# Designs tried in a protein design run: peptides against a protein of PDB entry 2AUS. Part 259

Target 1, 323 residues: chain A of PDB entry 2AUS
Amino acid sequence: ADIKREVIVKDDKAETNPKWGFPPDKRPIELHIQYGVINLDKPPGPTSHEVVAWIKRILNLEKAGHGGTLDPKVSGVLPVALERATRVVQALLPAGKEYVALMHLHGDVPEDKIRAVMKEFEGEIIQRPPLRSAVKRRLRTRKVYYIEILEIDGRDVLFRVGVEAGTYIRSLIHHIGLALGVGAHMAELRRTRSGPFKEDETLVTLHDLVDYYHFWKEDGIEEYIRKAIQPMEKAVEHLPKIWIKDSAVAAVAHGANLTVPGIVKLNAGIKKGDLVAIMTLKDELVALGKAMMSTQEMIERSKGIAVDVEKVFMPRDWYPKLW

## One batch from the design tools (peptide; made by RFdiffusion4, then SolubleMPNN)

Design b2_p29_4_s2 (from b2_p29_4, 13 letters changed)
Fold by OpenDDE base, seed 5:
Structure b2_p29_4_s2 (fold): chain B 323 residues (1-323), chain A 29 residues (1-29)
Amino acid sequence: as target 1 above (323 residues)
Amino acid sequence: MLSEEELEEIRKLDEEAKRLREEFKRRAK
């Protein structure tokens, strides 16, 4: 997730008109909310859907969606995309996750053996989705990027784990317990990261949102609610990006595919079939789409469809039609 | 708008989330 992607410039003379669009830092509060994502600290107890329903009622919203389900008992980082940004969650669903987990062992195991066995679970693991998941119960490989043991207290093992999207920590703990020979269960779980969203100063509670919305509506103070909501562009920070000419923005905002002549700069390492974010030169999200070319092909070619546009976010009127 | 009952429920839930967050941050040091 934190891999800095190289930026390749294709057109070094491309300029942007400062009068067009609404950069993420310059949106009026109503527009900021319409294109916002909350980094919610989901409490334990409610479902992710119940929490989204509460946010909609708190903020008087018609639509919202979450960036990846947390089980009812699981707390922590739940990105909630608002209104016109609701569909940006498609960028977050495949994003890597981090958790802190408490594993309880069902027998005594020497600490050295705990450490050795847990290290063997770094890398590729085979999982079956739990019965309660809406996902087809097929065996699948998932990546465990890292396991960091934080504390061992007798039979209680606190650890940090970075995982590929859709890795089941409960299942991981079960398999660790089997490998230790004593069995184990997940006592507690908190999500500390979901792609670009982490436990930082942007993390807010449901109660914070109640208060901040009240301060805005009753007291006219927008600062708190503005800070509590991230621009939708935050939700695509982990994606490869393609920056386009001002003259291409309106066409893409109308649902046209991005063609090679519209590209100003792009990230290295884009492959055909990758999910990419189409950005303005002011770092505004225009659309998400599927790359139809590699980075190299987008550099070398003079024509063709670079991105199949799947979801437009930008309003059609932010940039003029220049075609 | 939420009811007073829903607000009190949210408060209790958020307090538990905070407790867990702080506990894990303490134990991770």
Scores: peptide ipSAE 0.558, ipTM 0.946, DockQ to the pose 0.915
Fold by OpenDDE base, seed 1:
Structure b2_p29_4_s2 (fold): chain B 323 residues (1-323), chain A 29 residues (1-29)
Amino acid sequence: as target 1 above (323 residues)
Amino acid sequence: MLSEEELEEIRKLDEEAKRLREEFKRRAK
């Protein structure tokens, strides 16, 4: 869900210098690509690794990474972070996912029973990761946030499902089939959401990227490739944010931890241990880090380490050293 | 750069993704 987090202002007089940094909407095209994320419509067939390799070849990139594996047969939303933004995918790994799935039942079941049983799978479920998963094959709990039945056609059940990261829809369908008493399998699966990335106007194909790159390089038209690539800040929209003073930006960009005096405003509901995005007052991503304090502690305290900085994204020279 | 063969493969794959996307959107209404 797009949890609109409340913003608490700690320093209402803090100003930002318009000459410093590169806001997401003001990056030159080359810089935009260096700090970009593609909302790819992954086709069925290729692996997530193969499509990332194609994107690198299409766009002449040194580095890229995806925001969470889709199986070869699974289509849909695959965020692909580019170049200097590659490490932003760590923000997408824990993000909720949505799928549309086609479940085929191995026997006839009344529609009322299908609806009732599928509703019981909303909430906490127990799963074991498949053999191909890099995750240890231990039983684990996962949340099913919602199940929405879209269509029931005899033995075919089309449904939308919102899940916690690393929920296996194939396993969910297997357990639904067991609960129905007839068994079931996953016939089709498409991912429709990965955190802030969804099926919207930002969704692009591999073919679109070929054409848009050609228009830029051969025809000098950058508009299409600019629209096809989202700023890396899109990949952190679902995270709690902390906005910092201009005087704190360069220190954080050099890998210093964020201290409480550097905070201008922050989201409510940050807990110790949360992954947070450190932002400038121009909504530029400086770094990702681990919250060392709650929101309340960051408000009440005058000093201390607020965020343990784990990954810096901003170049060191975008803001001056003011220490 | 991609070969013409790889470009044709990508086009076919993307058309299949589009087919599935539009099918699911149709059935969701």
Scores: peptide ipSAE 0.561, ipTM 0.947, DockQ to the pose 0.891
Fold by OpenDDE base, seed 3:
Structure b2_p29_4_s2 (fold): chain B 323 residues (1-323), chain A 29 residues (1-29)
Amino acid sequence: as target 1 above (323 residues)
Amino acid sequence: MLSEEELEEIRKLDEEAKRLREEFKRRAK
């Protein structure tokens, strides 16, 4: 769910200079690409790494990274962060995922029993990571947020599932099959959501990127490639945000920790240890960092380190040094 | 830059992704 976070204003008189920075909607096309994220429809077949390599070759990029591996046979939403935005993918790793899955049952089961058993898998499940995973094969709890059965056609069950990051749908289907008493396997899997990225008008294919890059380079039409690339700020929409004064931006862009006096407004419900996005008053991403205070502490305190800055994105020259 | 062979491969792969996307959207209604 898009958790609408309340915004608490700490400084209602804070203004921003319109001449400083580059708001997400006002970046020149080259700069937009440098700070871009593609909502890619990953095809089935290639690895997520091969697809990222193709995007780099299509768009003539030095670096790119993906917002969470899809298996070769899995299609759908793969956020691909470009160039200077490449490290924004770290914000997407802990984000919830949604899939549509086709489960094939190895025996006949009454529909009512299928529905009843699948509903029992909503909530906390115990999983062991598969052998192919770089993750240690320890038993771990994962959350299944919801299971929505879309269609039951004999032994084929199409369902939507919302899950905690690093839930293995193949293992979920295997356990559902065991609980049904007949066994099951994953026939098809598509990812329909990765945090703020979903199947919507921003979803693009590899061939769309080829065509749109051609229209820009050969025909001088930038509109298509501009729409195909989301600003990096999209990749942090699901995070709690802290908006800072213009006078604090350059310091944070140089890698300084955010101190309490720099805060203009912030989301409610930040806890110590949370990953937070540090934003300008123009909704530009300055940095990602770890909250060192709660929202309440950031309101009540006059001084101290609010955020330990882990990764800077904004160039040092977008805002003047005011110290 | 991609080769003609890579472009043809991408087209086929993307067509399959589109097919699956459209199928699942149809069956979800």
Scores: peptide ipSAE 0.558, ipTM 0.946, DockQ to the pose 0.873
Fold by OpenDDE base, seed 4:
Formats: structure tokens, sequence, C-alpha cells
Structure b2_p29_4_s2 (fold): chain B 323 residues (1-323), chain A 29 residues (1-29)
């Protein structure tokens, strides 16, 4: 997730008009909220949907959505996209996740065997989605990127795990328990990362949001609520980016596909079919789309559809229509 | 807007999340 993608420049002379658009750092507070994402510390107990409903009531919002369900008993990082940013959660669904889990073993196992067996679960694993999942219960492969054992206390194993999106930690723990020969269950689970969102200074509680909204509405202090809400562009930091000319922005904002002549710079390693973020030269998110070309094809070709635009975020009026 | 009862519920839930976060952070050292 933290791999700095190389940036290839196609047009080094491309300039942007400072009067057009609203860069993430220059949005008025109301507009910042309209295009915001909260890095919520979801408490254990409520569903992710209940927490989103509370945020809507706290912040007086019409719409919000979350970047991937946490179970009721699971705490930690829940990205909540607000208002016009609500659909940016689509960028977070495929993003890698990190958890800290407490596994309870149903029998005594030597520490060396615990460590050895858990190491074997790094890599590709076969999982079946749980019954509560909206996804059909088909067997599927998922990648475990890493397992880091933090503590072994008798039958209690605390570990950090990095996983591909839609990996079920409860199922992983069940399979580890089977491989150990004693069985195991998930005692506790906390999500510590969801793509670009992690446990950092941007992590806020529901109570923080109550207080910060009060400070803004009653005391006129916008600083806290501004800091508590990340720009929607944060939610696409992990995606490959394509930066476009000012003259192409309004067309894409109207739902037109991005053509090769509109590209100023792009990340290396884009493949056909990749989800990409279309950005202005001011790092504003215009749209999400599917790459119809590789990075190399976008460099070599003079014409053609580079990105099939799937979801527009930018308002149509932020940039002038230049076509 | 939330009721006082809902605010107290949220406070308790957030305190539980904090305790769990701090416990895991302590045990990871």
Amino acid sequence: as target 1 above (323 residues)
Amino acid sequence: MLSEEELEEIRKLDEEAKRLREEFKRRAK
C-alpha cells in the first residue's frame, strides 16, 4: 500500500489555472465536509451501518458510506465517506487491510510450533465467506501478506496480520487452530489499517466528532472538525493516478472518458483493467475509472480512450468547459 | 442531533475501544 509509484511526465509544460477548482487544502469547511472522509475508530458493539447513521446525525449529513464493513464486535479503522464523497469508498473496498487479533487456542501448543505453523499461513490461503457476508459463499483464494506474532501467553496468541481485501480473520484463526491440531477461535479483533487509513493522528472517535461539531457550530471554531475530516483524495492515495490538463477536467467531470491527449502525467505500472484515480494538476480527484491502456500504451499512443470513467466526484462547474 | 442517552452510550463504547487499543499497544511492546 505504501509503495511510492513512479510518476512519468508526458507534458512538462502543462500549467494549471489557480482560479479553477478547489484543492484539498483550500476547501471552505462546508465544502471540505461535502468531500470528506473520516478515519473513524469504530467502537466494538455497533454495526458499521449504525455507526454511519450516528455520524450522519452528529454532523447533520444527508449521505455517508463506509469503506468496508467491520463486524459489530470488531473495533478500529473504519473510513466513513461523507456526502458527495460517499462513493469514494469504492476505492477502499479492494485495498489491503491490517488487523491485530487475539487468538485463543483450545489446547496447549509449544511456542515453537505456534510460530512455525502461523508462518505457513503467510501467502495464499483458501477461504469461504461467512454466512453474514453479502457475498456468495464460494471458496476463494486470498493473500496473507504477513503475520507478526506480538505475544504468546499460554493459549492466547496476539498477532498482527496484513491481508488482501475480503480476507476473513475469523476463518484464518479457525484454520490455524486446525493446523495446530487443538482448534482455535478469535477472542478479539481490531482493524489497524484500511488502505491509506491507519491508526495515526487522523483517527477520531464518535465522541470527538460530537465535540468538534459543537465547537464549530456553537463556538465558530472550525479547526477541530476540519482536522477530523480528511479530503476525499486521501481515500485514493493507494490507487495509481493519472493527472490531466485543465482543458480535460470539465469533460471528465461531465462523465466523458479520458482520452490520451488529456494526460499530463501518470503513475508507472498501470495495467489494462486497473482502477485508477483521475486527478487535476492541483491533486483534486475528478473521477475513478478503469484503465483501458497500460502506462506504456498511454505514453506511446497519441490518441484513444485511456480511462473508462466509472464514477465522477468533481462538480461540473469547478473547471470551465473548454470544448 | 443525538440524545443525552445516546451520547452516554457513545462515550462508553469509545472508552471500550480505547481500552482495547491501549491493551494491544501495551502487549505489542
Scores: peptide ipSAE 0.561, ipTM 0.947, DockQ to the pose 0.938

Design b2_p29_4_s3 (from b2_p29_4, 12 letters changed)
Fold by OpenDDE base, seed 2:
Structure b2_p29_4_s3 (fold): chain B 323 residues (1-323), chain A 29 residues (1-29)
Amino acid sequence: as target 1 above (323 residues)
Amino acid sequence: MLSEEELERIRELDEKAKELREDFKKRAK
C-alpha cells in the first residue's frame, strides 16, 4: 500500500519563489529526460543490463540505470533511471516488490492444502541466495508481505506475492513445493510492482520508446516521450520526505548537510538512520540522505544536522546561493 | 540508434511480454 505519510508543518509561512527551480511538471522536454525514470515493461529474454543498453541507444543517452535486476526470463516492471537521475535507483533497490507467479506443482495436492500451506509462507521466510548471487550470506531472512492466490487449476497455481527487496520468488516456490510434499517450480514470473512503479498507464515498452522518440525528433511531437518518462521524483514517492526552504536548497545542492532551520515540513515517523528525500516546496528532489534525527527531534530542535546528504540530484544553479 | 534486426527482436520480445501480461490479467479476474 502507498502509505500516505502524515505531513507535519514546521513553518506554515514559508513560501517558494515560482521563478526558482524546475518543478517536475514544468521541465522542458530535454530536462525532463535528463531527470527521468521510465517505468519499463521489461520483456522476458534479455537481461536487465541489455534492456538498459537498448534504452540508452534508443533515447541517445550517456547514462542509465535500473531500479533492481529482473532475471532474463522475468518480465514486467523495471524502473530505468536516466542520465542525471541514474543514481535515484538507490531509492528503489530496497523498495518492496510485487510479482504475479505461476507455480507448477509436481504432484496433485488438494486445493485446501495449497491454500493453507501458501498462507504459512506469509511473513518471515529463510532463503538461500542463488549460487550466482553477489550475496555473501549463505542464508537470509526475507519478508513475504502477502500471498494472494488468484487461480488454482489442477497443478498450476497463479498467485500474487508482495515481498521484501531481494526475495527470490523461484526459491519461495521451491520451498512451497517442498512444504506441499510434491515439489514445485516457477513456470512464469512477472513483476507487477517495484516500489512506487506498478502496472499502470505509465508502463511503457521498448518499442513505445522507439516510436515516441521518433515522434519527438522527426515530427516535433514531444507529448508521447514526455508521458513515457516519469520525473525522478516518482522514484522517491515511497520514501519519507523533508521539504526545505528556498534558502536552504542551493546549499544542499552543493552537498551541504541539511540543518534543522532549513526544514519547512516533513513526514511523520522518520527515524534516525532512515533514508529520506529532501524536497523543495515545489516537490523537486534536491537530494537523498540519511536522517540524523527523528521527526520529533527535527520539530523540537532549533539547530543541528537533520540529514546527512549523501546523493545530490538537483543542479547547483536551479536555486540561488543564499549563504 | 538500433538496427532493423534489433527493432524486430524488440517487437517480438514485447509481444511475448504483452501476451503474458494479458493472460495473467485475464486469469486474475
Scores: peptide ipSAE 0.461, ipTM 0.916, DockQ to the pose 0.883
Fold by OpenDDE base, seed 1:
Structure b2_p29_4_s3 (fold): chain B 323 residues (1-323), chain A 29 residues (1-29)
Amino acid sequence: as target 1 above (323 residues)
Amino acid sequence: MLSEEELERIRELDEKAKELREDFKKRAK
């Protein structure tokens, strides 16, 4: 869900210098690519790693990484973070996912029974990771946020499903089939959402990237490749945010932990242990870190470590050292 | 850079993704 988080202002007088930093909309094309994320429509067939390797070759990149593996046969939304943004994929790993799935039943079941049983799978489910998963094969609870049946055609059930990260749709379908008493298998699967990335105007193909890179390098047309690449800040839209003073930016960019005096505004509902995005007042991503305080503690306290900084993204020179 | 064979393979793969995407959109109506 696009959880609109309330913004609590701690310092309503805090200003930002327009000469410092590079807001997402004002990055030169080379810098935009260095801090970019592609919302790729992964085709069925190749692995997520093969597709990332192709993107690196297409765009002449040293580094890239994907925001959560899609199986070879699975198509759809694969966020691919580029160059200096590569590590932002850690924000996407815990993000909710949406899929459209085709389930094939191994016997005839009345439609009303299909609908009733599938509704019972909304909520908490117990799953075992598949053999091919890097995750330890332990039973784990996962949340199914919603199941929306799109079509029932005899033994074929098309449905949309929103799930917690690391929910296995193949396993879900197997268990639905068992509950129906006839068995079932996953015939087809497409990922339609990965956190803030969805099927929208930002979704691009591999051949789009080929063409758009060509238009830039050969014809000098930047517009297409610029639109095809999202700023890395897109990859953290689903996280709770903390906005910091200009005077705190350089310290955090050097890997210092965020202290309470550096906070200008923050989202409500931050808990200790949450992954948070540290932002400038220009909505530039400085770093990802672990909240060491709740939102309430960050408001009430005058001092202390608010965020343990885990990953810095912003270059050290975008903001001056003011300490 | 990709070879012409790799580019053709990418086009074929992307068309399959498009077909699947459009089929699911059609059936979701």
Scores: peptide ipSAE 0.463, ipTM 0.915, DockQ to the pose 0.914
Fold by OpenDDE base, seed 3:
Structure b2_p29_4_s3 (fold): chain B 323 residues (1-323), chain A 29 residues (1-29)
Amino acid sequence: as target 1 above (323 residues)
Amino acid sequence: MLSEEELERIRELDEKAKELREDFKKRAK
């Protein structure tokens, strides 16, 4: 569940100038694309890199990046960040993932035993990364948040699984098969969620993007391509947020660290070292950074560096320099 | 711009993704 983070207000009198910036809902179509993220339904077959290359060619883009690799055979939710938003994918790398998987058992197992054993795999599991991963093949713990069995048809088990980032479903299925005593393999896998991106009305195909781009460029109809692209702010919905004064925006947009006096409101439960989104009072993403203070320290202190700014997204000219 | 061959390949691939999505949604009810 998207745990609604509590918002603590430090300055209840802080106002924002409506003439400054470009709120996510008020961006011209070209600017919307420049700061966009596509919730792509990646088809099975192509690599995530091939799909990103196609999107760049379809939409005539210089840059794009994906919110976490799907193997060639894996379909479903692939967030693709566009142009100036390309680096927002860093917010999605640590995000939880959900999959629907088809597991094929190599022997007959009673349904009650399947259900019991699969339930034991909820929680912490030990995994070794596959040979094809750029990750060192060291044993590591990963969290399985939930397993929901959808269907059992003889040796075929369809299940939904919520997992920590970088959990290998193929390895999970292999271990379930070993625990069942018959062995198993992953027949099919689809990603149904990547952080804030899920299977919903925002999910689009590659051919949808072709058609919608055509409608915009040839027919002058921007509505379809506008709906097909989410604002980059969508990619940070799952992060703790800090909202800043208009007077602090330009400094942060120039790469200055956020200091405590610039904070208007913030989410509860920020810890030192957390990845946080720095937002305007119009819910525009200014930057991503590392929290240098807890929420409590940011409330109690009058000065100091609150956030070490790592990635700036907002252009330097959207807000005036007020320093 | 994509070639006609690439567009056809995309259509075929996207239909497979749709079929899988619809199957899984049906079986999840």
Scores: peptide ipSAE 0.463, ipTM 0.916, DockQ to the pose 0.853
Fold by OpenDDE base, seed 5:
Structure b2_p29_4_s3 (fold): chain B 323 residues (1-323), chain A 29 residues (1-29)
Amino acid sequence: as target 1 above (323 residues)
Amino acid sequence: MLSEEELERIRELDEKAKELREDFKKRAK
């Protein structure tokens, strides 16, 4: 997620009209909520769906969705996309995750052996989805990006782990326990990161949302609820981006595919088939789509469909129709 | 709007999340 993507400029003369659109930092509070994502500290106990249902009731919302399920007993970072932003979760589902986990060993193992074996689980691992998963129980590979042992206290091993989306930490711990020869189970788990969302100043509780909504509705103080909700553009920070001309925005907002002439700048390393974010020159999310060309093809070609638009977010009236 | 019972449940749940977060942060140092 933290790989800085190079930006290639295709049209260095492209300007944007400051009167058009609503940049993420300039949305009225109602519009900010309609296009918002909460970095929720999910408590242990409730399901991710129960928590989303509570957020909808707290904030008086018709729709919301989460950026990747946490098990009931798992706490921590749960992105919750609101209202018009609800479908931005499709960008977060495939995003990398970080956890802090407590593993309990079922026997005594020397610390040197614990460290050596856990290091072998960095890289590609074979996993089977748990029985309770709605996902087909097929064996699949997953990437473990890193394992950092934080503490070893007898049979208790606290560690940080960065993983590919849909890596089961409980299964990882089970396999580590088998490799150690004594067995192990997951005692505790917290998610500390979900793509661009992490444990930072934007992390809020359900109780915070109750209070902040009350301050807005009863006291007229919007500052707290405004800070508690991130713009939906936060949820696409980890995606490759394509920035488009003002003249192309309304067409894409109406569901037209992005053509090559509409591109102003783009990230390097886009491949055909990649999920990409289509942005205005004011960094507003217009749509998500599938790249139909590589970055190189989008630079070299004068025409053709660059992005197959899958999901529009921007309202149709933020930019004028120039066709 | 939530009931008072639901609000109290949320407070208790959020406190447990805070305790766990603080424990992990303390032990990660």
Scores: peptide ipSAE 0.405, ipTM 0.893, DockQ to the pose 0.900

